Peptides against a protein of PDB entry 8RAJ. Designs and how they scored, part 2

Target 1, 54 residues: chain A of PDB entry 8RAJ
Amino acid sequence: LPAENEDPDKAVVDLHRSPPKTKDPDLTPSGIIAKVKAGDMTQETARELLLAMR

## One batch from the design tools (peptide; aimed at target 1 S30 Q43 R47)

Design b1_p9_2_s4 (made by RFdiffusion4, then SolubleMPNN; from b1_p9_2 with E1L A6E)
Fold by OpenDDE base, seed 1:
Structure b1_p9_2_s4 (fold): chain B 54 residues (1-54), chain A 9 residues (1-9)
Amino acid sequence: as target 1 above (54 residues)
Amino acid sequence: LEEEIEALL
C-alpha cells in the first residue's frame, strides 16, 4: 500500500495530541477560523480549541 | 461558520 504522504504542511490540530511546544502560527484564533473555512478542520474541533485558548 | 464559533472570538 503506498503510504499516502500526509502532507506535513496540513497539520490538522489533533486535540488529543500533546500541545506543540512551539507557537504554531496556525494555532491562533484567526488560523483556526482559516482552517475551518478551508475544510481542514471541523467546526466542533475549532470550538474546542477556541475555548481552550480563552 | 456557525454563529457559535464567531461568538467565541
Scores: peptide ipSAE 0.439, ipTM 0.853, DockQ to the pose 0.219
OpenDDE base, seeds 2, 3, 4, 5: peptide ipSAE 0.431, 0.434, 0.432, 0.438; ipTM 0.849, 0.850, 0.849, 0.852

Design b1_p9_3 (made by RFdiffusion4)
Pose (drawn by RFdiffusion4):
Structure b1_p9_3 (pose): chain A 54 residues (1-54), chain P 9 residues (1-9)
Amino acid sequence: as target 1 above (54 residues)
Amino acid sequence: VEEEIEELL
């Protein structure tokens, strides 16, 4: 509900920003398997990263 | 570890 909403002319275009990056671009396959064994990553995401590195 | 990687892939 638009109680006390911004101007109707589409002012203040500075919202919807994403959070900072929390990823590394390069890893060892052994490190991928270790992340799964530790419960810190799913087998889905781990397999996706290994398909990019093989 | 190689066997585990192959199984996962």

Design b1_p9_3_s1 (made by RFdiffusion4, then SolubleMPNN; from b1_p9_3 with V1D E7R)
Fold by OpenDDE base, seed 1:
Structure b1_p9_3_s1 (fold): chain B 54 residues (1-54), chain A 9 residues (1-9)
Amino acid sequence: as target 1 above (54 residues)
Amino acid sequence: DEEEIERLL
């Protein structure tokens, strides 16, 4: 069985699974971009999150 | 797409 290496230390922000907690430092505009640059978030998910914060 | 995210900041 390929263990799906969901890195247990990286909260993958799934917009469809949890409402954006405005208190998560990883959900700041800067935190979102840092995740995209790290390859831990898709550009589409980042765009949707940034739009939902406006 | 990267430039579009940067414009949304």
Scores: peptide ipSAE 0.324, ipTM 0.819, DockQ to the pose 0.247
OpenDDE base, seeds 2, 3, 4, 5: peptide ipSAE 0.324, 0.320, 0.319, 0.319; ipTM 0.822, 0.819, 0.818, 0.818

Design b1_p9_3_s2 (made by RFdiffusion4, then SolubleMPNN; from b1_p9_3, 4 letters changed)
Fold by OpenDDE base, seed 5:
Structure b1_p9_3_s2 (fold): chain B 54 residues (1-54), chain A 9 residues (1-9)
Amino acid sequence: as target 1 above (54 residues)
Amino acid sequence: DQAEIDELL
């Protein structure tokens, strides 16, 4: 059985990390919403991130 | 969009 290499580069959105100076598409409001829709992020984590960006 | 953001807040 091919081990599905779940790419370990699931960008762990560290809520406590200073915003990376790099435009991480996963940290944009649109990227956050896309992760929630995909089931890759909880609504609570998304809410906390969006509030921290405000 | 903003409506999707407002649903999460």
Scores: peptide ipSAE 0.209, ipTM 0.783, DockQ to the pose 0.723
OpenDDE base, seeds 1, 2, 3, 4: peptide ipSAE 0.207, 0.208, 0.206, 0.204; ipTM 0.782, 0.783, 0.782, 0.782

Design b1_p9_3_s3 (made by RFdiffusion4, then SolubleMPNN; from b1_p9_3, 5 letters changed)
Fold by OpenDDE base, seed 1:
Structure b1_p9_3_s3 (fold): chain B 54 residues (1-54), chain A 9 residues (1-9)
Amino acid sequence: as target 1 above (54 residues)
Amino acid sequence: DQAEIDALL
């Protein structure tokens, strides 16, 4: 089975990059909330992302 | 959940 190399650099949401019009499951409101709950994102970063999507 | 989103805003 090919190891899914989850590239750890793809998990860094650049707040200065225009929100990718991509259906990135990690950048959906639900995906952001899931990362905060998992401890993988700060509440402040999640707030900034959610406000930028509004 | 919308309530969880609203709690972060």
Scores: peptide ipSAE 0.249, ipTM 0.798, DockQ to the pose 0.675
OpenDDE base, seeds 2, 3, 4, 5: peptide ipSAE 0.246, 0.247, 0.247, 0.248; ipTM 0.798, 0.797, 0.797, 0.798

Design b1_p9_3_s4 (made by RFdiffusion4, then SolubleMPNN; from b1_p9_3 with E7R)
Fold by OpenDDE base, seed 3:
Structure b1_p9_3_s4 (fold): chain B 54 residues (1-54), chain A 9 residues (1-9)
Amino acid sequence: as target 1 above (54 residues)
Amino acid sequence: VEEEIERLL
């Protein structure tokens, strides 16, 4: 079985970089909330992302 | 969704 090495270094959204206008469905307010509910994102990271989108 | 944003803020 090839272990899919999901490189953990590519998922770090640098919160200090001006958010690229990424139409990333995962970075919508609904997508962020879904990740928090799934346990894939902390409430703190979600708060910071949602504030940066306001 | 909005009520849940308010709980996170």
Scores: peptide ipSAE 0.208, ipTM 0.771, DockQ to the pose 0.762
OpenDDE base, seeds 1, 2, 4, 5: peptide ipSAE 0.202, 0.201, 0.203, 0.203; ipTM 0.767, 0.771, 0.772, 0.769

Design b1_p9_4 (made by RFdiffusion4)
Pose (drawn by RFdiffusion4):
Structure b1_p9_4 (pose): chain A 54 residues (1-54), chain P 9 residues (1-9)
Amino acid sequence: as target 1 above (54 residues)
Amino acid sequence: IEEEIAALL
């Protein structure tokens, strides 16, 4: 509900920003398997990263 | 480790 909403002319275009990056671009396969064994990553995401590194 | 990687893929 638009109580006390912004101007109707599409002012204040500075919203919807993403959070900072929390990833590394390069890893060892052993490190991928270790992350799964630790419960810190799913087998889905781990397999996706290994398919990019093979 | 290699066997585990191969099984995952």

Design b1_p9_4_s1 (made by RFdiffusion4, then SolubleMPNN; from b1_p9_4, 4 letters changed)
Fold by OpenDDE base, seed 1:
Structure b1_p9_4_s1 (fold): chain B 54 residues (1-54), chain A 9 residues (1-9)
Amino acid sequence: as target 1 above (54 residues)
Amino acid sequence: DQAEIDALL
């Protein structure tokens, strides 16, 4: 089975990059909330992302 | 959940 190399650099949401019009499951409101709950994102970063999507 | 989103805003 090919190891899914989850590239750890793809998990860094650049707040200065225009929100990718991509259906990135990690950048959906639900995906952001899931990362905060998992401890993988700060509440402040999640707030900034959610406000930028509004 | 919308309530969880609203709690972060």
Scores: peptide ipSAE 0.249, ipTM 0.798, DockQ to the pose 0.730
OpenDDE base, seeds 2, 3, 4, 5: peptide ipSAE 0.246, 0.247, 0.247, 0.248; ipTM 0.798, 0.797, 0.797, 0.798

Design b1_p9_4_s2 (made by RFdiffusion4, then SolubleMPNN; from b1_p9_4, 4 letters changed)
Fold by OpenDDE base, seed 5:
Structure b1_p9_4_s2 (fold): chain B 54 residues (1-54), chain A 9 residues (1-9)
Amino acid sequence: as target 1 above (54 residues)
Amino acid sequence: VDAEIDALL
């Protein structure tokens, strides 16, 4: 059975990237928490992102 | 999700 290619384009949110000038739905507080709940982001990374948005 | 993260929403 061919391994389902997990889409490598699930952009790992780079904490060192300048805040996107575009409304990236994945970089909203709600989008970040959705990623943590899905297991796609660590709680530590989510905390650092949310703190950097304040 | 840690309650501290939920408090940052």
Scores: peptide ipSAE 0.365, ipTM 0.832, DockQ to the pose 0.216
OpenDDE base, seeds 1, 2, 3, 4: peptide ipSAE 0.357, 0.360, 0.362, 0.356; ipTM 0.832, 0.831, 0.831, 0.828

Design b1_p9_4_s3 (made by RFdiffusion4, then SolubleMPNN; from b1_p9_4, 3 letters changed)
Fold by OpenDDE base, seed 1:
Structure b1_p9_4_s3 (fold): chain B 54 residues (1-54), chain A 9 residues (1-9)
Amino acid sequence: as target 1 above (54 residues)
Amino acid sequence: DEAEIEALL
């Protein structure tokens, strides 16, 4: 079976995975919105992340 | 929707 090359650039932010270090540019409010616009994150997951940052 | 996410920024 070809190893699914998990594209390391697709950091799927799993809310159940360890709290992201506040230094990841992909986990800024702007980075979250950019992932939603790219189709790499659901609007619901983005909303939950943004609420957890407040 | 996208507008609801933007309103949370």
Scores: peptide ipSAE 0.218, ipTM 0.778, DockQ to the pose 0.227
OpenDDE base, seeds 2, 3, 4, 5: peptide ipSAE 0.172, 0.209, 0.186, 0.173; ipTM 0.749, 0.774, 0.759, 0.750

Design b1_p9_4_s4 (made by RFdiffusion4, then SolubleMPNN; from b1_p9_4, 4 letters changed)
Fold by OpenDDE base, seed 5:
Structure b1_p9_4_s4 (fold): chain B 54 residues (1-54), chain A 9 residues (1-9)
Amino acid sequence: as target 1 above (54 residues)
Amino acid sequence: VDEEIERLL
């Protein structure tokens, strides 16, 4: 059975990239919180992102 | 989710 290698690189929000002008649901406060709840983001990364949006 | 993150919303 081929293991579905979900490419781990697609979940990394680049903290140093200018916020894309895209309505990326993953870059909303609610989307960030949803990723942490799913285990797809660390609490520290979420805190840094939320602070950078203020 | 840490209460600290919830305070940042």
Scores: peptide ipSAE 0.380, ipTM 0.843, DockQ to the pose 0.226
OpenDDE base, seeds 1, 2, 3, 4: peptide ipSAE 0.337, 0.378, 0.374, 0.373; ipTM 0.827, 0.845, 0.842, 0.842

Design b1_p9_5 (made by RFdiffusion4; failed a check: a repeat of another design)
Pose (drawn by RFdiffusion4):
Structure b1_p9_5 (pose): chain A 54 residues (1-54), chain P 9 residues (1-9)
Amino acid sequence: as target 1 above (54 residues)
Amino acid sequence: VEEEIEELL
């Protein structure tokens, strides 16, 4: 509900910003398996990263 | 570890 909403002319275009990055671009396969064994990553995401590194 | 990687893939 638009109580006390912004101007109707599409002012204040500075919203919807994404959070900072939390990823590394390069890893060892052993490190991928270790992240799964630790419960810190899913087998889905781990397999996806290994398919990019093979 | 290699076997585990192959199984996962």

Design b1_p9_5_s1 (made by RFdiffusion4, then SolubleMPNN; from b1_p9_5 with E2D E3A)
Fold by OpenDDE base, seed 3:
Structure b1_p9_5_s1 (fold): chain B 54 residues (1-54), chain A 9 residues (1-9)
Amino acid sequence: as target 1 above (54 residues)
Amino acid sequence: VDAEIEELL
């Protein structure tokens, strides 16, 4: 079976690509805080994510 | 949630 060489060079996450407007309610500022309150996210991770959204 | 995170909203 030929190993499908998934070209590892296509996984370059363009860090300069404006994050797609993910209408993911879990990635909103309010959704992040809800995860911290639920114990599903650390306060430090939430701080970093909220700062990256400004 | 610490007040520091709530100030980031």
Scores: peptide ipSAE 0.201, ipTM 0.781, DockQ to the pose 0.320
OpenDDE base, seeds 1, 2, 4, 5: peptide ipSAE 0.129, 0.199, 0.128, 0.197; ipTM 0.727, 0.781, 0.725, 0.777

Design b1_p9_5_s2 (made by RFdiffusion4, then SolubleMPNN; from b1_p9_5, 3 letters changed)
Fold by OpenDDE base, seed 4:
Structure b1_p9_5_s2 (fold): chain B 54 residues (1-54), chain A 9 residues (1-9)
Amino acid sequence: as target 1 above (54 residues)
Amino acid sequence: VQEEIDRLL
């Protein structure tokens, strides 16, 4: 079985790369909060993303 | 969700 190498680099939300397309469920306020709760995002990165959406 | 946003900001 090929290990799904989920490239850990694809989970890095580049804060400088384009406003999040409103279609990415992972970049919604709810998706960001879900990632923080899962341990997949730092609280600081979540804060920066949420501030950029305000 | 909003209460959790308000805790992170």
Scores: peptide ipSAE 0.309, ipTM 0.822, DockQ to the pose 0.748
OpenDDE base, seeds 1, 2, 3, 5: peptide ipSAE 0.305, 0.306, 0.307, 0.308; ipTM 0.822, 0.829, 0.824, 0.824

Design b1_p9_5_s3 (made by RFdiffusion4, then SolubleMPNN)
Fold by OpenDDE base, seed 4:
Parts: sequence; structure tokens; C-alpha cells
Structure b1_p9_5_s3 (fold): chain B 54 residues (1-54), chain A 9 residues (1-9)
Amino acid sequence: as target 1 above (54 residues)
Amino acid sequence: VEEEIEELL
């Protein structure tokens, strides 16, 4: 069976596209605060994470 | 909670 040509135009990594700001929303200061407010994180763990990001 | 987190940012 002929391999369907994977479109070579999808391999254009736009080098001018700012690297995806894959700051995990969970690892941003705002994401940490949101987890504490949701009860999914302790204040102590949030403090340790925020200090490690500074 | 808000005041203690704001001091760390």
C-alpha cells in the first residue's frame, strides 16, 4: 500500500513563534495560588514552590 | 491567605 505522503509543510517550525509559553499553568504563581484557593495545595507547599521560582 | 501569598510574589 503506498504510504500516504505526510504533508512536508507541517514541519515548518516557525522559528519566530515565541517558544510556546508552556509555563504549566499549574507551575505559575497564579496557578499555585489557584490550587491553594481550590484546597488542592497547602499554603506551605505553595510557599516552597514560590520561593523556588524566585 | 491572600496577604501571605502577595508578600511572596
Scores: peptide ipSAE 0.480, ipTM 0.872, DockQ to the pose 0.220
OpenDDE base, seeds 1, 2, 3, 5: peptide ipSAE 0.473, 0.472, 0.478, 0.477; ipTM 0.870, 0.868, 0.871, 0.871

Design b1_p9_5_s4 (made by RFdiffusion4, then SolubleMPNN; from b1_p9_5 with E2Q)
Fold by OpenDDE base, seed 1:
Structure b1_p9_5_s4 (fold): chain B 54 residues (1-54), chain A 9 residues (1-9)
Amino acid sequence: as target 1 above (54 residues)
Amino acid sequence: VQEEIEELL
């Protein structure tokens, strides 16, 4: 079975596992939306992140 | 993407 090479460079932002690093470009509003569009984040997690940044 | 997450809340 090919090991699905989960690209280790795609930081899955899990709100329950790690506090949002305010310096991560992936945690910008645009970065969050990009992850949801890529299927790397749920819309619910994105909503929670955006609310926590406000 | 659900209206671009409600136009970014």
Scores: peptide ipSAE 0.482, ipTM 0.873, DockQ to the pose 0.347
OpenDDE base, seeds 2, 3, 4, 5: peptide ipSAE 0.472, 0.471, 0.469, 0.460; ipTM 0.869, 0.870, 0.868, 0.864

Design b1_p9_6 (made by RFdiffusion4)
Pose (drawn by RFdiffusion4):
Structure b1_p9_6 (pose): chain A 54 residues (1-54), chain P 9 residues (1-9)
Amino acid sequence: as target 1 above (54 residues)
Amino acid sequence: VEEEIEALL
């Protein structure tokens, strides 16, 4: 509900910003398997990263 | 570890 909303002319275009990056671009396959064994990553995401590195 | 990687893939 638009109680005390911004101007109707589409002012203040500075919202919807994403959070900072929390990823590394390069890893060892052994490190991928270790992340799964530790429960810190799903087999889905781990397999996706290994398909990019093979 | 290689066998584990291949099994995951």

Design b1_p9_6_s1 (made by RFdiffusion4, then SolubleMPNN; from b1_p9_6 with V1T E3A)
Fold by OpenDDE base, seed 1:
Structure b1_p9_6_s1 (fold): chain B 54 residues (1-54), chain A 9 residues (1-9)
Amino acid sequence: as target 1 above (54 residues)
Amino acid sequence: TEAEIEALL
């Protein structure tokens, strides 16, 4: 099988990329809203969490 | 969602 020449220029791991501040995506306002839309969280629980973050 | 509306208030 011909080795797919993965373009080595796409493998530049930007070492200056600050580690993604692992703000748990689930604990962001956007993550909370996404859980409500998915049916994984009640609107009331989302409201309480969003108010606690304000 | 209503939650999105309340988050914008």
Scores: peptide ipSAE 0.507, ipTM 0.891, DockQ to the pose 0.173
OpenDDE base, seeds 2, 3, 4, 5: peptide ipSAE 0.494, 0.504, 0.487, 0.495; ipTM 0.879, 0.883, 0.884, 0.880

Design b1_p9_6_s2 (made by RFdiffusion4, then SolubleMPNN; from b1_p9_6, 3 letters changed)
Fold by OpenDDE base, seed 1:
Structure b1_p9_6_s2 (fold): chain B 54 residues (1-54), chain A 9 residues (1-9)
Amino acid sequence: as target 1 above (54 residues)
Amino acid sequence: TEAEIDALL
């Protein structure tokens, strides 16, 4: 099978890419709003969480 | 949502 020449220049793992700060996506303002829209969180709980982050 | 509004205040 011909080895697909995956262009080695596209596999430049940017070693200077700071590890994605694993901000729990669920604890971001956008993640909280997404949970409210999904019905998985109340608006009141979301408000309390967002205020506590401020 | 109201939560989106509150997050913008």
Scores: peptide ipSAE 0.499, ipTM 0.884, DockQ to the pose 0.173
OpenDDE base, seeds 2, 3, 4, 5: peptide ipSAE 0.483, 0.485, 0.487, 0.467; ipTM 0.876, 0.876, 0.880, 0.868

Design b1_p9_6_s3 (made by RFdiffusion4, then SolubleMPNN; from b1_p9_6, 4 letters changed)
Fold by OpenDDE base, seed 5:
Structure b1_p9_6_s3 (fold): chain B 54 residues (1-54), chain A 9 residues (1-9)
Amino acid sequence: as target 1 above (54 residues)
Amino acid sequence: TQAEIDALL
């Protein structure tokens, strides 16, 4: 069976990392919501991220 | 919940 290449470059958003000074599209409110809808992020992690951005 | 997330946008 070919190993599913889970793309290791799906940057797990580290909640404890200082907000990147770069426009990571995955760290925008819309990008976070898109990850939750895709099943790539939990609702709890998304809530914590959005709270940290306010 | 999804509603709580949407309220933070």
Scores: peptide ipSAE 0.410, ipTM 0.849, DockQ to the pose 0.269
OpenDDE base, seeds 1, 2, 3, 4: peptide ipSAE 0.405, 0.405, 0.405, 0.431; ipTM 0.849, 0.848, 0.847, 0.860; seed 4 fails the geometry check

Design b1_p9_6_s4 (made by RFdiffusion4, then SolubleMPNN; from b1_p9_6, 3 letters changed)
Fold by OpenDDE base, seed 3:
Structure b1_p9_6_s4 (fold): chain B 54 residues (1-54), chain A 9 residues (1-9)
Amino acid sequence: as target 1 above (54 residues)
Amino acid sequence: DEAEIEELL
């Protein structure tokens, strides 16, 4: 059985780290919403992230 | 709710 390649590059968004100046598409408001819709992020964590970007 | 996330955009 091929081992499911768990993508090792799940960038754990550390909320306590200064936002990297990198345009990570996963850290855009649209990328956060996409993670919630995928079940990869809680709605509460998404709300906290979006408020911190405002 | 999804609507509360959309209001924050």
Scores: peptide ipSAE 0.108, ipTM 0.697, DockQ to the pose 0.275
OpenDDE base, seeds 1, 2, 4, 5: peptide ipSAE 0.104, 0.085, 0.085, 0.093; ipTM 0.687, 0.662, 0.663, 0.673

Design b1_p9_7 (made by RFdiffusion4)
Pose (drawn by RFdiffusion4):
Formats: C-alpha cells, sequence, structure tokens
Structure b1_p9_7 (pose): chain A 54 residues (1-54), chain P 9 residues (1-9)
C-alpha cells in the first residue's frame, strides 16, 4: 500500500541493488568434494562446479 | 553417494 510513497514521475532510481560477491572463481575438485562432505555445499552445486573445471 | 563426484574429480 503506497502510504507516503515516492514521486509518480519515476524519481530516485537507486534501489534494487545486489549484495557483494561471496564466491571464488577457481578451486580444486578435492576442495569441491570436501565442501560436500562438510555439509557446506549441495551435490547439485558441487557437480555444476566440477562440470565447469573438467 | 559421492561416486559421480569422485568420478568427475
Amino acid sequence: as target 1 above (54 residues)
Amino acid sequence: SLEELEALE
């Protein structure tokens, strides 16, 4: 509900920003398996990363 | 099972 909303002319275009990056671009396969064994990553995401590194 | 992940390693 638009109580006390911004101007109707599409002012203040500085919203919807993404959070900072929390990823590394390169890893060992052994490190991928270790992340799954630790419960810190799903087998889905781990397999996706290994398909990019093989 | 980790067999597929180990095979990919």

Design b1_p9_7_s1 (made by RFdiffusion4, then SolubleMPNN; from b1_p9_7, 3 letters changed)
Fold by OpenDDE base, seed 2:
Structure b1_p9_7_s1 (fold): chain B 54 residues (1-54), chain A 9 residues (1-9)
Amino acid sequence: as target 1 above (54 residues)
Amino acid sequence: DLSELEALA
């Protein structure tokens, strides 16, 4: 059986990769409101999140 | 009302 030598170097998670500044667009005030409008978040949850962000 | 959320944003 050919051992597919999966190049172990491909699994090296670059620990020095700056965490993607994923400004999680979903966690911005505008993103939260957008989720509510899309039906993906309740107004109550959105209110709580927005208040917590103040 | 979504307007309340917009006011909180």
Scores: peptide ipSAE 0.510, ipTM 0.891, DockQ to the pose 0.738
OpenDDE base, seeds 1, 3, 4, 5: peptide ipSAE 0.492, 0.492, 0.492, 0.492; ipTM 0.885, 0.885, 0.885, 0.885

Design b1_p9_7_s2 (made by RFdiffusion4, then SolubleMPNN; from b1_p9_7, 4 letters changed)
Fold by OpenDDE base, seed 1:
Structure b1_p9_7_s2 (fold): chain B 54 residues (1-54), chain A 9 residues (1-9)
Amino acid sequence: as target 1 above (54 residues)
Amino acid sequence: SLDDLLALA
């Protein structure tokens, strides 16, 4: 069986690939506002979170 | 208020 030389250069873990900023959709400004509108978050907590993101 | 939150978003 021919050993497929898997090109080791494809394993260049781009260390500069910023981990996908999985912006927790719940921690986005829009997600925070959506939670407040749904009644799942208080306005005060939302304000604190939004201010901390500025 | 919700308007204040919207202004921060």
Scores: peptide ipSAE 0.451, ipTM 0.873, DockQ to the pose 0.653
OpenDDE base, seeds 2, 3, 4, 5: peptide ipSAE 0.451, 0.445, 0.447, 0.443; ipTM 0.873, 0.869, 0.871, 0.868

Design b1_p9_7_s3 (made by RFdiffusion4, then SolubleMPNN; from b1_p9_7, 5 letters changed)
Fold by OpenDDE base, seed 1:
Order: C-alpha cells, then sequence, then structure tokens
Structure b1_p9_7_s3 (fold): chain B 54 residues (1-54), chain A 9 residues (1-9)
C-alpha cells in the first residue's frame, strides 16, 4: 500500500501561533447569548456578564 | 428581552 505522503508542511506547528486564547467559548458574548436562548442562563445573569465585558 | 442582550453583545 503506498504510504500516503502526509505533506510534512501541514505539521508545521506554527510556534508563533499564540496559543489560541481559549477564551472559553461559553464566556464570549455569542456564547452567553446562546446559553440564554437555550434556557441555560437567565437574561439577568447574561446582562451582568455582558456589561462586565465592556 | 433578548433584543437588549443583543445590543450589549
Amino acid sequence: as target 1 above (54 residues)
Amino acid sequence: DLSELLELA
């Protein structure tokens, strides 16, 4: 079976790739809104969080 | 209202 030449260029871990600031996707404005829409967060809590992020 | 939250986001 021919070894699939995995293009070694795709394995270049960009060391200069700032670690994705894994901003918890749940704590992004969009994540907060999504939780409210899902019923997993109250509108009041979401409002407080969004205001604190400004 | 969700509209208020969207304006804050």
Scores: peptide ipSAE 0.473, ipTM 0.872, DockQ to the pose 0.657
OpenDDE base, seeds 2, 3, 4, 5: peptide ipSAE 0.472, 0.462, 0.461, 0.464; ipTM 0.873, 0.869, 0.868, 0.869

Design b1_p9_7_s4 (made by RFdiffusion4, then SolubleMPNN; from b1_p9_7, 3 letters changed)
Fold by OpenDDE base, seed 2:
Structure b1_p9_7_s4 (fold): chain B 54 residues (1-54), chain A 9 residues (1-9)
Amino acid sequence: as target 1 above (54 residues)
Amino acid sequence: SLDDLEALA
């Protein structure tokens, strides 16, 4: 059975990959409101998040 | 209301 030498070098997580500046647009006040308008977040959860960010 | 949330943002 040929051992498929999966080249371990393909799993080199580039540790120097700058973490995507995921400004998670979803965690901005505007993003939170957008989620509520989309039905993806409750008004109550949005209120709590917005108050916590204040 | 959404208006209240917008006032908090």
Scores: peptide ipSAE 0.476, ipTM 0.890, DockQ to the pose 0.702
OpenDDE base, seeds 1, 3, 4, 5: peptide ipSAE 0.466, 0.466, 0.465, 0.464; ipTM 0.885, 0.884, 0.884, 0.884

Design b1_p9_8 (made by RFdiffusion4)
Pose (drawn by RFdiffusion4):
Structure b1_p9_8 (pose): chain A 54 residues (1-54), chain P 9 residues (1-9)
Amino acid sequence: as target 1 above (54 residues)
Amino acid sequence: IEEEIEELL
């Protein structure tokens, strides 16, 4: 509900910003398996990263 | 570890 909403002319275009990056671009396959064994990553995401590194 | 990687892929 638009109580006390911004101007109707589409002012203040500075919203919807993403959070900072929390990823590394390069890893060892052994490190991928270790992350799964530690419960810190799903087999889905781990397999996706290994398909990019093979 | 290699066997595990192959099984996962």

Design b1_p9_8_s1 (made by RFdiffusion4, then SolubleMPNN; from b1_p9_8, 4 letters changed)
Fold by OpenDDE base, seed 3:
Structure b1_p9_8_s1 (fold): chain B 54 residues (1-54), chain A 9 residues (1-9)
Amino acid sequence: as target 1 above (54 residues)
Amino acid sequence: VQAEIDELL
């Protein structure tokens, strides 16, 4: 069985990259909160992302 | 979700 190499690099939100106009579901406020709850994102990074969307 | 956003901001 080929291990599903979920490339961990695709989950890294670059805070310095201008948000692509793509509605990435992971970059929605709800998607950010879901990552924090899963332990996949720090509260600090989530705060910075949510502030940049305002 | 909004309450959780407001707690982080």
Scores: peptide ipSAE 0.299, ipTM 0.821, DockQ to the pose 0.750
OpenDDE base, seeds 1, 2, 4, 5: peptide ipSAE 0.292, 0.295, 0.292, 0.297; ipTM 0.817, 0.819, 0.818, 0.820

Design b1_p9_8_s2 (made by RFdiffusion4, then SolubleMPNN; from b1_p9_8, 3 letters changed)
Fold by OpenDDE base, seed 3:
Structure b1_p9_8_s2 (fold): chain B 54 residues (1-54), chain A 9 residues (1-9)
Amino acid sequence: as target 1 above (54 residues)
Amino acid sequence: VEAEIEALL
């Protein structure tokens, strides 16, 4: 019976996976603005998010 | 850019 070589790569626990913060900090208006300033968000996406918060 | 986002707050 060929031993199925279980691919050892399936057990890479990403130690850099921050535990899911069970509080995604609700994207505050200030947090949205900060992401745009950092270049991590487009102005258009920021506008859509801010409008959805009204 | 900043002023346009701030105007939506």
Scores: peptide ipSAE 0.566, ipTM 0.899, DockQ to the pose 0.222
OpenDDE base, seeds 1, 2, 4, 5: peptide ipSAE 0.563, 0.564, 0.549, 0.554; ipTM 0.897, 0.898, 0.894, 0.896; seed 2 fails the geometry check

Design b1_p9_8_s3 (made by RFdiffusion4, then SolubleMPNN; from b1_p9_8 with I1D E3A)
Fold by OpenDDE base, seed 3:
Structure b1_p9_8_s3 (fold): chain B 54 residues (1-54), chain A 9 residues (1-9)
Amino acid sequence: as target 1 above (54 residues)
Amino acid sequence: DEAEIEELL
């Protein structure tokens, strides 16, 4: 059985780290919403992230 | 709710 390649590059968004100046598409408001819709992020964590970007 | 996330955009 091929081992499911768990993508090792799940960038754990550390909320306590200064936002990297990198345009990570996963850290855009649209990328956060996409993670919630995928079940990869809680709605509460998404709300906290979006408020911190405002 | 999804609507509360959309209001924050």
Scores: peptide ipSAE 0.108, ipTM 0.697, DockQ to the pose 0.210
OpenDDE base, seeds 1, 2, 4, 5: peptide ipSAE 0.104, 0.085, 0.085, 0.093; ipTM 0.687, 0.662, 0.663, 0.673

Design b1_p9_8_s4 (made by RFdiffusion4, then SolubleMPNN; from b1_p9_8, 4 letters changed)
Fold by OpenDDE base, seed 3:
Structure b1_p9_8_s4 (fold): chain B 54 residues (1-54), chain A 9 residues (1-9)
Amino acid sequence: as target 1 above (54 residues)
Amino acid sequence: DDAEIERLL
């Protein structure tokens, strides 16, 4: 059985780095909310990210 | 939606 390569490039969002002007769809307000709903992000981390984008 | 954003803030 081929091991499903879990892509190890889950981009760790460094909260201490100035937000790059990344058109990353996963770092949009909607993408952050979707990750929280999926259980892939904590509500606290989502709050910090959303505040830093405002 | 803006109401879901406000619930997380």
Scores: peptide ipSAE 0.135, ipTM 0.717, DockQ to the pose 0.737
OpenDDE base, seeds 1, 2, 4, 5: peptide ipSAE 0.133, 0.131, 0.132, 0.132; ipTM 0.715, 0.719, 0.714, 0.713

